# Peptides against a protein of PDB entry 6MBK: the designs that were tried, part 48

Target 1, 240 residues: chain A of PDB entry 6MBK
Amino acid sequence: GFEMVNFKEEGFGLRATRDIKAEELFLWVPRKLLMTVESAKNSVLGPLYSQDRILQAMGNIALAFHLLCERASPNSFWQPYIQTLPSEYDTPLYFEEDEVRYLQSTQAIHDVFSQYKNTARQYAYFYKVIQTHPHANKLPLKDSFTYEDYRWAVSSVMTRQNQIPTEDGSRVTLALIPLWDMCNHTNGLITTGYNLEDDRCECVALQDFRAGEQIYIFYGTRSNAEFVIHSGFFFDNNSH

## One batch from the design tools (peptide; aimed at target 1 I177 C201)

Design b2_p19_6_s1 (made by RFdiffusion4, then SolubleMPNN; from b2_p19_6, 11 letters changed)
Fold by OpenDDE base, seed 1:
Structure b2_p19_6_s1 (fold): chain B 240 residues (1-240), chain A 19 residues (1-19)
Amino acid sequence: as target 1 above (240 residues)
Amino acid sequence: SRFQKLFEERKLVPVRHAL
């Protein structure tokens, strides 16, 4: 009922191949296809995760490293998804000097600098970890872990991470949702929910879409300001 | 929300971007 298309103005998105009615379930993504903290723990990153308190405390960072490891793995299941991700972002971590200067006149500058500082510190920390920790030796990114890599991964996760329930529904965890997150954003209401019985994310149409039209969904607040204030650079309160 | 009823009927847990 939909296809991936590169749109002129919005870039990659999903286009309806048939008429879709409002509230119609038009796509779903099983848990096994998601990139989650749990899948990170079950990946090559697992041993390091089990011994690093920062990875354990910050699920978004775990996802970032998961993303980097999978990107560096030619045979990764998520390669098709990863290849669809932007190579750069319009988030504060990618702001140029002029953009930062502009923000100096705003109250957001403090948060931007904090994000820069935190990201840099995290990179420095993990660079050392990757170089020295025994369980890092087997990581595919061992010899190719740059700040640009980390910035990209952090930004990818920051812009795309979602809260979903754990498999048993007892807790919440973080997930990247392939295909679903290719929908471009519009104002509206949350139309995606997790079906625990079928163990999948389910997205229903926000409105009617005609065949050939781009499908938009509402992700919630996704302003740059919100990314600055709530970038996920906080300790994860979710037990993993 | 106009979708609240649907979510309740399908017993869905809302999924949204995590801030």
Scores: peptide ipSAE 0.591, ipTM 0.944, DockQ to the pose 0.734
OpenDDE base, seeds 2, 3, 4, 5: peptide ipSAE 0.587, 0.585, 0.579, 0.578; ipTM 0.943, 0.943, 0.942, 0.942; seed 4 fails the geometry check

Design b2_p19_6_s2 (made by RFdiffusion4, then SolubleMPNN; from b2_p19_6, 12 letters changed)
Fold by OpenDDE base, seed 3:
Structure b2_p19_6_s2 (fold): chain B 240 residues (1-240), chain A 19 residues (1-19)
Amino acid sequence: as target 1 above (240 residues)
Amino acid sequence: SKYEQYFKDNKLVPVLHSL
């Protein structure tokens, strides 16, 4: 087993409660527990989704609105997960003037400016949609939808979204994966997959872990610049 | 690895943010 722990240097992560062997299936998450574009369509957001072309075209924005609607719903199934998410992020959307000034000397600056402009435009668009669209009247966001809300939701999605197969395996969709996304990153091989037969995410241990050790996983190949833009951090041992 | 082929065919991919 494992438990959620606040580590001094890494923040929140997973700690082994028993010895775990390399290649052991120690963690699985059924589809029904995931926040997906499909669960967004099946939620209170569904009627609006069916009529808004941007929500239909951009699954990441659909997930952001799904996350906001569930956060605003006291009886949401995902409340325990949402409460574990950071209230703020170290992503470019949260950068102060001095941090942006530092990035002006890097190749990332153009992507940062693009992200700022796109996020602001999206917020302005959806603010109007929420205020005027008939199918937005039942959303818990109707009376309170701020840029800070949108920035948080977009940042949560950009740092945590994963590509998984649809139920029939014919297409791909986007998902947030509760519990699994609490694992901190290390270098290695991808040891997480989707088992379509059992309809679940499956994670096997990258190495042996002893009881009391932090469990790390490899998120994938990213450059330090990509980590800054998309995840808000530099990884010291990143070989890319 | 007993899971080598499994993860080759079924790997979970974190998605980069689209700007």
Scores: peptide ipSAE 0.311, ipTM 0.812, DockQ to the pose 0.325
OpenDDE base, seeds 1, 2, 4, 5: peptide ipSAE 0.287, 0.066, 0.025, 0.023; ipTM 0.803, 0.702, 0.517, 0.508

Design b2_p19_6_s3 (made by RFdiffusion4, then SolubleMPNN; from b2_p19_6, 10 letters changed)
Fold by OpenDDE base, seed 1:
Structure b2_p19_6_s3 (fold): chain B 240 residues (1-240), chain A 19 residues (1-19)
Amino acid sequence: as target 1 above (240 residues)
Amino acid sequence: SRFEQYFKENKLVPVRHAL
């Protein structure tokens, strides 16, 4: 019903291969295909995770390292997904000096600086951890952990992480959702949920899509400024 | 619709925020 396509102006996205009606369940992703905090714990990162308080406390950072470890693993199950991710992002961590100067006239500058400071501090911390911690010795990124690597992983997670229920539904966890997150954003309503009975993410069409049309989803209600900061999106007609 | 009700109860929440 859909295929991944590189669109001229929007980059990679999903295109309908047939007519899809509004509210039609056209896409689902089982938990086993997701990159989650739990899958991070069950990966090569697990031993380090079990001994690092920050990884344990901050699921988004755990996902970032999970992503880096899997990227560095040629036989990773998620290689096909990882290869579809952008190499760079239109988020503040990638802004050039002129772009930052532009933001100095806005309230967003404080959030941008916060991101810079936090990311730099975290990198410094984990660089030391990776260099010195016994359980880091066997990580595939042991000898290749640059700021650019960390910036990329953090940005990937920041722009793509989702809150989903745990397997038993008792609490929430964080997940990257392959294939689904390839959909580009539009204004509308959230049409993605998690089906615990079938243990999968489910996405229904926001509107009718004809064969050959790009499929868009709504990532949630945010101002344009918030979209720039958190997602790298901007809509002139954003009603929020 | 059934989906509207479903997503009210089981909506996936994209968490887009700084670390």
Scores: peptide ipSAE 0.165, ipTM 0.773, DockQ to the pose 0.339
OpenDDE base, seeds 2, 3, 4, 5: peptide ipSAE 0.028, 0.038, 0.033, 0.305; ipTM 0.636, 0.663, 0.632, 0.867; seed 5 fails the geometry check

Design b2_p19_6_s4 (made by RFdiffusion4, then SolubleMPNN; from b2_p19_6, 11 letters changed)
Fold by OpenDDE base, seed 1:
Structure b2_p19_6_s4 (fold): chain B 240 residues (1-240), chain A 19 residues (1-19)
Amino acid sequence: as target 1 above (240 residues)
Amino acid sequence: SKFEELFKKRKLVPVLHSL
């Protein structure tokens, strides 16, 4: 088993409650528990989604709005998950001027500026949509949609979105994976897959973990710059 | 890799974190 714990310096993560062996299936998450583009379409956002070309074309933005709508809904099924999400992120969208200046010494600066501009443009667009579109009238965020809200949602999705197969396995879709996405990063190999037969995400242990140890996963092969941009994470021993 | 073999054995589609 495992439990959610607030670790020093690393924030919330998962801790083993028993010894876990390498390659042991210790965590699985059924599709019905995931926040997906499909669940967004089936939510209060569905009517707006059906009428907005950007929501339809950009699954990550659909997830961001889904996350905002569910956060603003006291009876949301995902409230327990949403409450575990950080209130702020170490991603470029939260960088102060001095942090941005520091990045000017890196190749990441172009991606940072692009992300800033795109996020601002998206916010301006959707602010207008939420205020004027008939299908936005019932959204719980209509009267409370700030840039800070949008920045948070976009950052949450950016740091936590995953590709999973559709139910029929014919294509991929985007998902937030509750509980699993609380695992902090370490070097290694991808240990999470989707089981189409059981319709669930499955995570196997990267290594042996003893009772009381934090459980880590590998987020993927990325440069430190890519980790900063995509995950808000820096790993000193990242050899990539 | 070791986990690639495991994924094949379990018929898993790899899940990519934080695209």
Scores: peptide ipSAE 0.258, ipTM 0.853, DockQ to the pose 0.877
OpenDDE base, seeds 2, 3, 4, 5: peptide ipSAE 0.162, 0.021, 0.025, 0.156; ipTM 0.756, 0.589, 0.541, 0.778; seed 2 fails the geometry check

Design b2_p19_7 (made by RFdiffusion4)
Pose (drawn by RFdiffusion4):
Structure b2_p19_7 (pose): chain A 240 residues (1-240), chain P 19 residues (1-19)
Amino acid sequence: as target 1 above (240 residues)
Amino acid sequence: SKHRIPIFGSAGAYSHKLN
């Protein structure tokens, strides 16, 4: 019912190959396909996750290293997903100095500075941990762990991650949801939810989509400052 | 009808380049 298309404005997204009516359940993704904090713990990253206090407290950082470890694993279950991810992003981590300079004197620039400093600190910290701590000597990252790797990983997580209930429903966790996460954003209401009975992520159409029209979802009621800093885009006519 | 828990997050990175 859909195909991947490289759109000028949004980059790659989903386009309808048939008419899709509003409220039609057109997309579902089972839990097995998701990359989660739990799958990060049970992976080759597990030994380091159990020893490092930062990875235990920050699931988003755990997901970034889970992505990097699997990217460096030729036989990873998630290779189809990793190979289709973007190689670059428009998060402010990628901006030139003069591009950030336009934000001087604004409310938004403080968060740009924090993002930069946090990412650099994290890279330097984990570089040392990986190169010296025994519990990381079997990680794929010991051979090579560049700043570009880390920038890519945290950018992949911050522009795509989601909260989902745990498999039991009593807690929440962070996850990457393949296929569905290729939908780009438009104004509207959230139409994606987690189905605990079928144990899958389900998305109903936000609006009618004719064959040939791009399939959009509503990401959330975020400001443009949040979209730029954490999602890497500015949304014209953001009603929120 | 089945109950569903809303998902809060983000999707669709705006990029023209892939791995």

Design b2_p19_7_s2 (made by RFdiffusion4, then SolubleMPNN; from b2_p19_7, 8 letters changed)
Fold by OpenDDE base, seed 3:
Structure b2_p19_7_s2 (fold): chain B 240 residues (1-240), chain A 19 residues (1-19)
Amino acid sequence: as target 1 above (240 residues)
Amino acid sequence: SKSLIPIEGFSGAKSSKLL
């Protein structure tokens, strides 16, 4: 077993409540507990999703709007998870003028400016959609949709989205993985995959952990969304 | 913190094709 703990200097993480052995399946998260593009389609966002080409083409934006709609919904199943998310991020979208000025000496400035421009354009587009589209009238965002809301949701998704298989295993989709994404990072190997037979995300222990020790995972060399392509996130019984 | 590597759709070329 494990528990969520606030660690000094590391923030929130998972602590072992018993001895856990290397390669032990200590954590699993069934599909029904994930925030996915499919759960977004099945939510209050579903009618708008079905009519908006950008939501359909960009699963990460669909997740950002799903996250915002669920955050604004007091009875959301994901409220306990959403409340564990940071209120702010160390992403380029939160950089101050001096931090941006420092980056002008680097090639990263082009990516930062691209991210700012793209996020601002997306916000302006969806602000108009939320104000004018008939299916947007039922969204809890109708009267409160700020750039700060959108920036937060985009940053939450950017830092936490993962590729997982669709239910039939025929394609990949995007998901936020509650509880699992609370593990802090260490150097090692990928020990998280998707089991299609049991329809769940599975995490095995990277090493032996004693009762009272923090449980670390390896995030890979890329973002969570890039695990399949770049970091060796595996799908059990993947019919590809 | 989780990886902050920019992902296509926010910083990448895909968003620039749609918007």
Scores: peptide ipSAE 0.026, ipTM 0.665, DockQ to the pose 0.037
OpenDDE base, seeds 1, 2, 4, 5: peptide ipSAE 0.026, 0.026, 0.024, 0.024; ipTM 0.671, 0.678, 0.660, 0.661; seeds 1, 2 fail the geometry check

Design b2_p19_7_s3 (made by RFdiffusion4, then SolubleMPNN; from b2_p19_7, 10 letters changed)
Fold by OpenDDE base, seed 1:
Structure b2_p19_7_s3 (fold): chain B 240 residues (1-240), chain A 19 residues (1-19)
Amino acid sequence: as target 1 above (240 residues)
Amino acid sequence: SVSLVPIVGFSGAKSSKLL
């Protein structure tokens, strides 16, 4: 038992509604609830995806466009999930001039500039695609596709994308995992996996949580630089 | 079970070759 809560300092997170024991399977998310590259292909984006080489080559961009299309769709199944996403991120794409200046003293600056440049190029390309491609006419974002929209979607995917197996387990694909990705980060061990037999993401508790406590997960071993570049935050107790 | 770890980064490397 858990519930979504807006924590004052951490934003949305999960709170235990009962005592949860370490290693208890407390959360699972079936494939049908995930936003995946396959759900993108099966959406209103599918016709464009089938004809755009970049969408086909870059599953993360496909997810970003899927997220934008679903956000612009009032009847989207994922509206409840999308509404829980941050409106802004602490990722480099949102850094102010002073934050970028601070990073100039770090090795991360080249990655930041690369991210800015790549994102701007992608936006310019897809702006043209949306304006000119016949299959883009059906996209709910056709008349409203700004850099801010794209920056948001890219940052959402950057911070939340996961590798999951395909249905047959033969390959990996990319997914956003609703509800699960609301768990905030703590230090520990990876406690989330994909169960192919049940076709679901499964999360076991990292530790004992009491009723009323926030449920944290470990996002994996990352350097602080990687957290800044990819997730927008530092973790001081990061052992690496 | 396959361990799920958030994928780090949003690589533009493929797009830079296609753009």
Scores: peptide ipSAE 0.050, ipTM 0.737, DockQ to the pose 0.076
OpenDDE base, seeds 2, 3, 4, 5: peptide ipSAE 0.028, 0.031, 0.029, 0.043; ipTM 0.683, 0.685, 0.679, 0.727

Design b2_p19_8 (made by RFdiffusion4)
Pose (drawn by RFdiffusion4):
Structure b2_p19_8 (pose): chain A 240 residues (1-240), chain P 19 residues (1-19)
Amino acid sequence: as target 1 above (240 residues)
Amino acid sequence: SPRFPIERDHTPFTFPDDV
């Protein structure tokens, strides 16, 4: 019912190949396909996760390393997902100095500075950990772990991650949701939810989509400062 | 049955000062 298309404005997204009515359940993704903090713990990253306090406290950082470890694993279950991810992003981590300079004197620039400093500090910290701590000597990253790798990983997580209930429903965790996460954003209401009975992520159409029209979802009631810093885009006519 | 809503998460990547 859909195909991948490279749109000028949003980059790659989903386009309808048939008419899709509003409220139609048109997209579902089972839990097995998701990359989660739990799958990160049970992966080759597990030995380091159990020893490093930072990875235990910060699931979003855990997901970034999970993404890097699997990217460096030729036989990873998630290789189809990793190979279709973007190679670059428009998060401020990628901005030139003069591009950030336009933000001087604004409310938003402080968070740009924090993002930069936090990412650089994390890279340097984990570079040292990976090169020296025994619990990381079997990681794929010991051979090569560049700043570009880390910038890409945290950018991949921050622009795509989601909160889902745990398999039991009593807790929440962070996850990457393949296929569905290719939908771009438009104004509207959240129409994506987690179905605990079928144990899958389900998305109903936000609005009518004719064949040939791009399929959009509503990401959330975020400001443009949040969209730029964490999602890497500015949304014209953001009603929120 | 109700569904747990899913939206894009904008939790900042932070790092502790004691590191």

Design b2_p19_8_s1 (made by RFdiffusion4, then SolubleMPNN; from b2_p19_8, 7 letters changed)
Fold by OpenDDE base, seed 5:
Structure b2_p19_8_s1 (fold): chain B 240 residues (1-240), chain A 19 residues (1-19)
Amino acid sequence: as target 1 above (240 residues)
Amino acid sequence: MPLFPIELDFTPVTFPEDL
């Protein structure tokens, strides 16, 4: 129903290979394909995770390290996904001097500086952990963990992390959603949810798309997007 | 682009005073 395409102006996106109707379930991503805090725990990062309080307390950082470990792993299942991620971001962590100068006239500068400070402190902490912790010895990033790596991973997570239910539905966890997050953004309504019965993310079409058209979705706020856990985003035209 | 800082509520490491 769709294919990955590199669009000239928008970068990677999804293009319809057939006509897709509004509200049609055209895309689903099973939990097993997601990069989650749980998959991080079950990865090579698991032993370190089990002993590091920051990784345990901050799921977003756990995802960042999961992303870095998988990127550094040639045989990672997520290599095809990771290769589609931007190499750089328009996040504050990538702001150039001129952008920062512009922000100095705004209240946002304090948040930017805070973000820089926090990220730098996190990096410094984990650099030491990776160098000294016994369970870090098996990490593929042990000999290559730069601030640029961490900045990239943090920015990737910030821009792409989503809240999904845990397997039992009792809590929320953080996830990166391959394939789905390749859809470029448009204004509209959230048409993505999590189906607990089938244990998958589900995306229904925001509008009709013709074969050959780019598929757009509305993320809302892309970072920390709350999934509509309830199937209520299926606008049942139940006019009844 | 929206700013979403990752807050750090603890400082498990010592940093120089100029940081």
Scores: peptide ipSAE 0.044, ipTM 0.680, DockQ to the pose 0.055
OpenDDE base, seeds 1, 2, 3, 4: peptide ipSAE 0.039, 0.032, 0.026, 0.031; ipTM 0.630, 0.608, 0.627, 0.633

Design b2_p19_8_s2 (made by RFdiffusion4, then SolubleMPNN; from b2_p19_8, 8 letters changed)
Fold by OpenDDE base, seed 2:
Structure b2_p19_8_s2 (fold): chain B 240 residues (1-240), chain A 19 residues (1-19)
Amino acid sequence: as target 1 above (240 residues)
Amino acid sequence: MPLFPISLDFTPVTFPEDY
């Protein structure tokens, strides 16, 4: 009932191929299609994950490395998804000097500097790990791990990570949700949930969409400052 | 459980090399 489209002003999004009614379940994504901390553990990254304390403690970094490993793997199942991701982001890690100078007068500057510092430090740490750790030898990124790669992966995860239940429903974990995360944002109500019984992410339509219309979802209530810092965009009608 | 992109801090509390 939908197709991926590159919209001129909004970039990639989903367009309805038929009329979709409000509250209709139009999109679902089974767990097996998600990039999760668990899929990272079960990937080529698994051996390194099992021995690195930061990867174990920080699921978002684990996802970032999972994304990089899969990107560097030509036969990765997630290649079609990865190719839909932006090559660059509007997040603070990509800000030019003039943009940073502008932010010096805002409350966001401390968070921006923190992101720069932390990302650089993480890169330096993991560069050393990848060069020296025995379990890193089989990683497809071993000889091609740049700061630009890491910055991209961190920004991808920062803008797209979701909390989902573990398979047994006992805990929460982190996931990237292919296809679903291509929906652009609008104001409204959260219409996406996780169905544990069917083990899938489910999205119902926020409103009626006619064939040919772009499908939008609501990303929840966030401040514009939070969106700038973590998602790299402003939304004028965003509630604070 | 409702789903939407969630920002989480990318700051490790400690680095192993700090010890």
Scores: peptide ipSAE 0.099, ipTM 0.762, DockQ to the pose 0.226
OpenDDE base, seeds 1, 3, 4, 5: peptide ipSAE 0.086, 0.066, 0.069, 0.045; ipTM 0.694, 0.742, 0.676, 0.667; seed 1 fails the geometry check

Design b2_p19_8_s3 (made by RFdiffusion4, then SolubleMPNN; from b2_p19_8, 7 letters changed)
Fold by OpenDDE base, seed 2:
Structure b2_p19_8_s3 (fold): chain B 240 residues (1-240), chain A 19 residues (1-19)
Amino acid sequence: as target 1 above (240 residues)
Amino acid sequence: MPLFPISLDFTPITFPDDL
């Protein structure tokens, strides 16, 4: 057992409500609870998705729009999850002028400028799509699609997207994993996989946790984190 | 909140206006 807690230094995280042993399966998230490209296709976004080539080609953008549509939907199943997401991020899209000026002397500036340019172009494109496309008329964000909204959604996806298998296991897809992504990270081994038989994301404890302790996991490469396809866990020392 | 790795792969493959 675990509970969501606001820790003073780390922000929101998970706290153990009982003793958890190392390698114990303490957390699992069924596919039906995930925000995926497939759930985006099956949502109010589906009709637009079926006709927009960029949404079809860019699963991460599809997730960003899925997140925005669900945020704008008061009765969304994912409202409790969305409310746990940060309102702002420590990502390049949120850098202040002084931070950007400092980066001008570094190699990272090119990536930052590229990200700014790409995000701005995407927003401009989709603003036009939302204003003109017939299938966009039913989107809850039709009259409330700002750059700030898009920046937030893109940053949310950048920091939280994961690769999981499709339902049939034939391909990979992108997913946001509620509850699991509330764990703060620590150095260690990847202890998360996807169980196709039970159709769920599974996480085993990296170490022993006592009741009242914060539960930490290792995400590995958090952006587009790869899960072990099928039942199992991948223990790699891919620390970053 | 700790910094997580950020995916910079939000580059569209092709914009319709670039064709």
Scores: peptide ipSAE 0.035, ipTM 0.668, DockQ to the pose 0.082
OpenDDE base, seeds 1, 3, 4, 5: peptide ipSAE 0.027, 0.030, 0.028, 0.031; ipTM 0.619, 0.670, 0.666, 0.655

Design b2_p19_8_s4 (made by RFdiffusion4, then SolubleMPNN; from b2_p19_8, 6 letters changed)
Fold by OpenDDE base, seed 2:
Parts: structure tokens; sequence; C-alpha cells
Structure b2_p19_8_s4 (fold): chain B 240 residues (1-240), chain A 19 residues (1-19)
């Protein structure tokens, strides 16, 4: 087994409570525990989702709003997960003026400005939607939707979203994967995939871990957005 | 914590006039 631990420098992570062997399936997360576009549609956000073209077109924004709605819901099933998320991120949306000035000499500045502009525009749009749309009246964030909230949610999704298969396996959708995404990173092989037969995300141990050791996984060079569906389990030495 | 991505895919967003 494993336990959630708040490591002093690394933040939340997983620690082995027993010896875990390499390639052992030590962690799995059923679809029903994931925060997905589908779970967003099935939540209190569902009625608004069904009538807002942007939410429908942009699954990442749908996840961001799903995250905000659940955060604002004291009895949300995902409260334990949400409480493990950072309050701030090392994303461009959190850069200070000095950091932005430093980046002015780099190509990254264009991406930073683009993110600022797009995020601000999205916030302004959805602020209006939340204030005026009939289906927004029952949202738990109705009276508390700040730019800081939106920035946080967007950054949370940016850093943690994964592509997973739909339930029927015909398409891909976006998901946040609780518990699994708490694993901190190390070098090695990708050991996470999605098992459609059991409808769950699965993670096998990268290496042997002794009881009391922190469990690390390797995310590789791929983005999290594509990690689960495209990376699967890579155990050959030629995988990169 | 996941390291990637640090960016969102900002597809051209068409904002509806009616909402």
Amino acid sequence: as target 1 above (240 residues)
Amino acid sequence: MPLFPIELDFTPVTFPDDY
C-alpha cells in the first residue's frame, strides 16, 4: 500500500507503506473517481454546459469550471483531492512583473502575453455568463467568481489534465486523475496507462520501493494531456 | 505534481453574442 504524505520540499506525494516491487500494480483509479468532462456534464454545471458553446468546445475550460464548482461545494466528493492542489502555480499566469520582464528577451513572452489575454477574455466572458445565465443561478460559485479563482482553476487544469479514452474507447476525453497525480517525478519509464476492460487508470511501480520510501513515477517528455492515452505502459529501453 | 503542460490549447474562441 501507500499513504499520502506532505513532504517538506516536494509538497504532497505518496509514500510506500510496504515493499512494492517493480512492475507491481500498486495504484489504480477507476473512472468514477476521475474529474472528467463527462463528470462536469453530469454535475451542477451540466445545465450551463449544455447551453454554453465555449464549455462544449473546450473541455479544459469545462474541467476548470468543474473544479471551481466542486471546490465551492463543501460536500463535494473531490474535496480531499482539491485540498491537495497547490494554491499557486509556476505557470505564466502567476508570473510577477520581474519575471515577465526577464522573459521579454525570449520567445516565451509571446506565449505569456497570449495566455494572459486569452485567460482574461475567458474570465470576462464567463463572469457575465455566471451573472446573467439562468442555469448559472444554482452554481455554488455564483457569488464568488474572481479572476484569481479562474486563474487557479485554469492553471490546475493546465498542469494536471490528461487525455483518457471515453468509456466506449471510441474517442479521447480530458481528465484530472486524483491520487495518481500526487506522485512526484523521477527519471525512468512511463508506467501509467488506462485499462479499458476495468475502466480505470493504472500505475505500475517504476522500480522497487521499500516501505517508507516515496513513490516516484516518470512522466517522460510528453505532456500530461496526452500521457495516459498515448504513453500507456512503456517498459522497453527504447521508449522515450 | 505533473510537470506538463504549462500551456492550454487556446483554440480560437468565438464568443457568442447570445448567452
Scores: peptide ipSAE 0.043, ipTM 0.694, DockQ to the pose 0.089
OpenDDE base, seeds 1, 3, 4, 5: peptide ipSAE 0.039, 0.035, 0.036, 0.041; ipTM 0.638, 0.631, 0.646, 0.649; seeds 1, 5 fail the geometry check

## One batch from the design tools (peptide; aimed at target 1 R160 C183 Y219 G220)

Design b2_p20_3 (made by RFdiffusion4)
Pose (drawn by RFdiffusion4):
Structure b2_p20_3 (pose): chain A 240 residues (1-240), chain P 20 residues (1-20)
Amino acid sequence: as target 1 above (240 residues)
Amino acid sequence: SESLEEWMEKRFPIERTYID
């Protein structure tokens, strides 16, 4: 019912190949396909996750390393997902100095500075950990772990991650949801939820989509400062 | 709509998550 298309404005997204009515359940993704903090713990990253206090406290950083480890694993279950991810992003981590200079004197620039400093600190910290700590000597990243790798990983996570209930429903965790996460954003209401009975992510149409029209979802009630810093885009006519 | 509201009550809502 949909195909991947490279749109000028939003980059790649989903386009309807048939008419999709509003409130139609048109997209579902089972839990097995998701990359989660739990799958990160049970992966080759597990030995380091158990020893490193930062990875235990920061599931988003855990997901970034899970992504990098699987990217460096030729036989990863998630290779189909990793090979279709973007190679670059428009998060401020990618901005030129003069592009960030336009933000001087604004409320938003402080968070740009924090993002930069946090990412650089994290890279330097984990570079040392991977090169020296025994619990990381079997990681795929020992051979090569560049700043570009880390910038890409945290950018992938911040622009795509989601909160889902745990498999039991009592807790929440962070996850990457393949296929569905290729939907771009428009104004509207959240129409994506987690179905604990079928154990899958489900998405109903936000609005009517004719064949040939791009399929959009509503990402959330975020400001443009949040969209730029964490999602890497500015949304014209953001009603929120 | 009422139908969508009822469907959303049965689901855990998912939105993009932003964390520093």

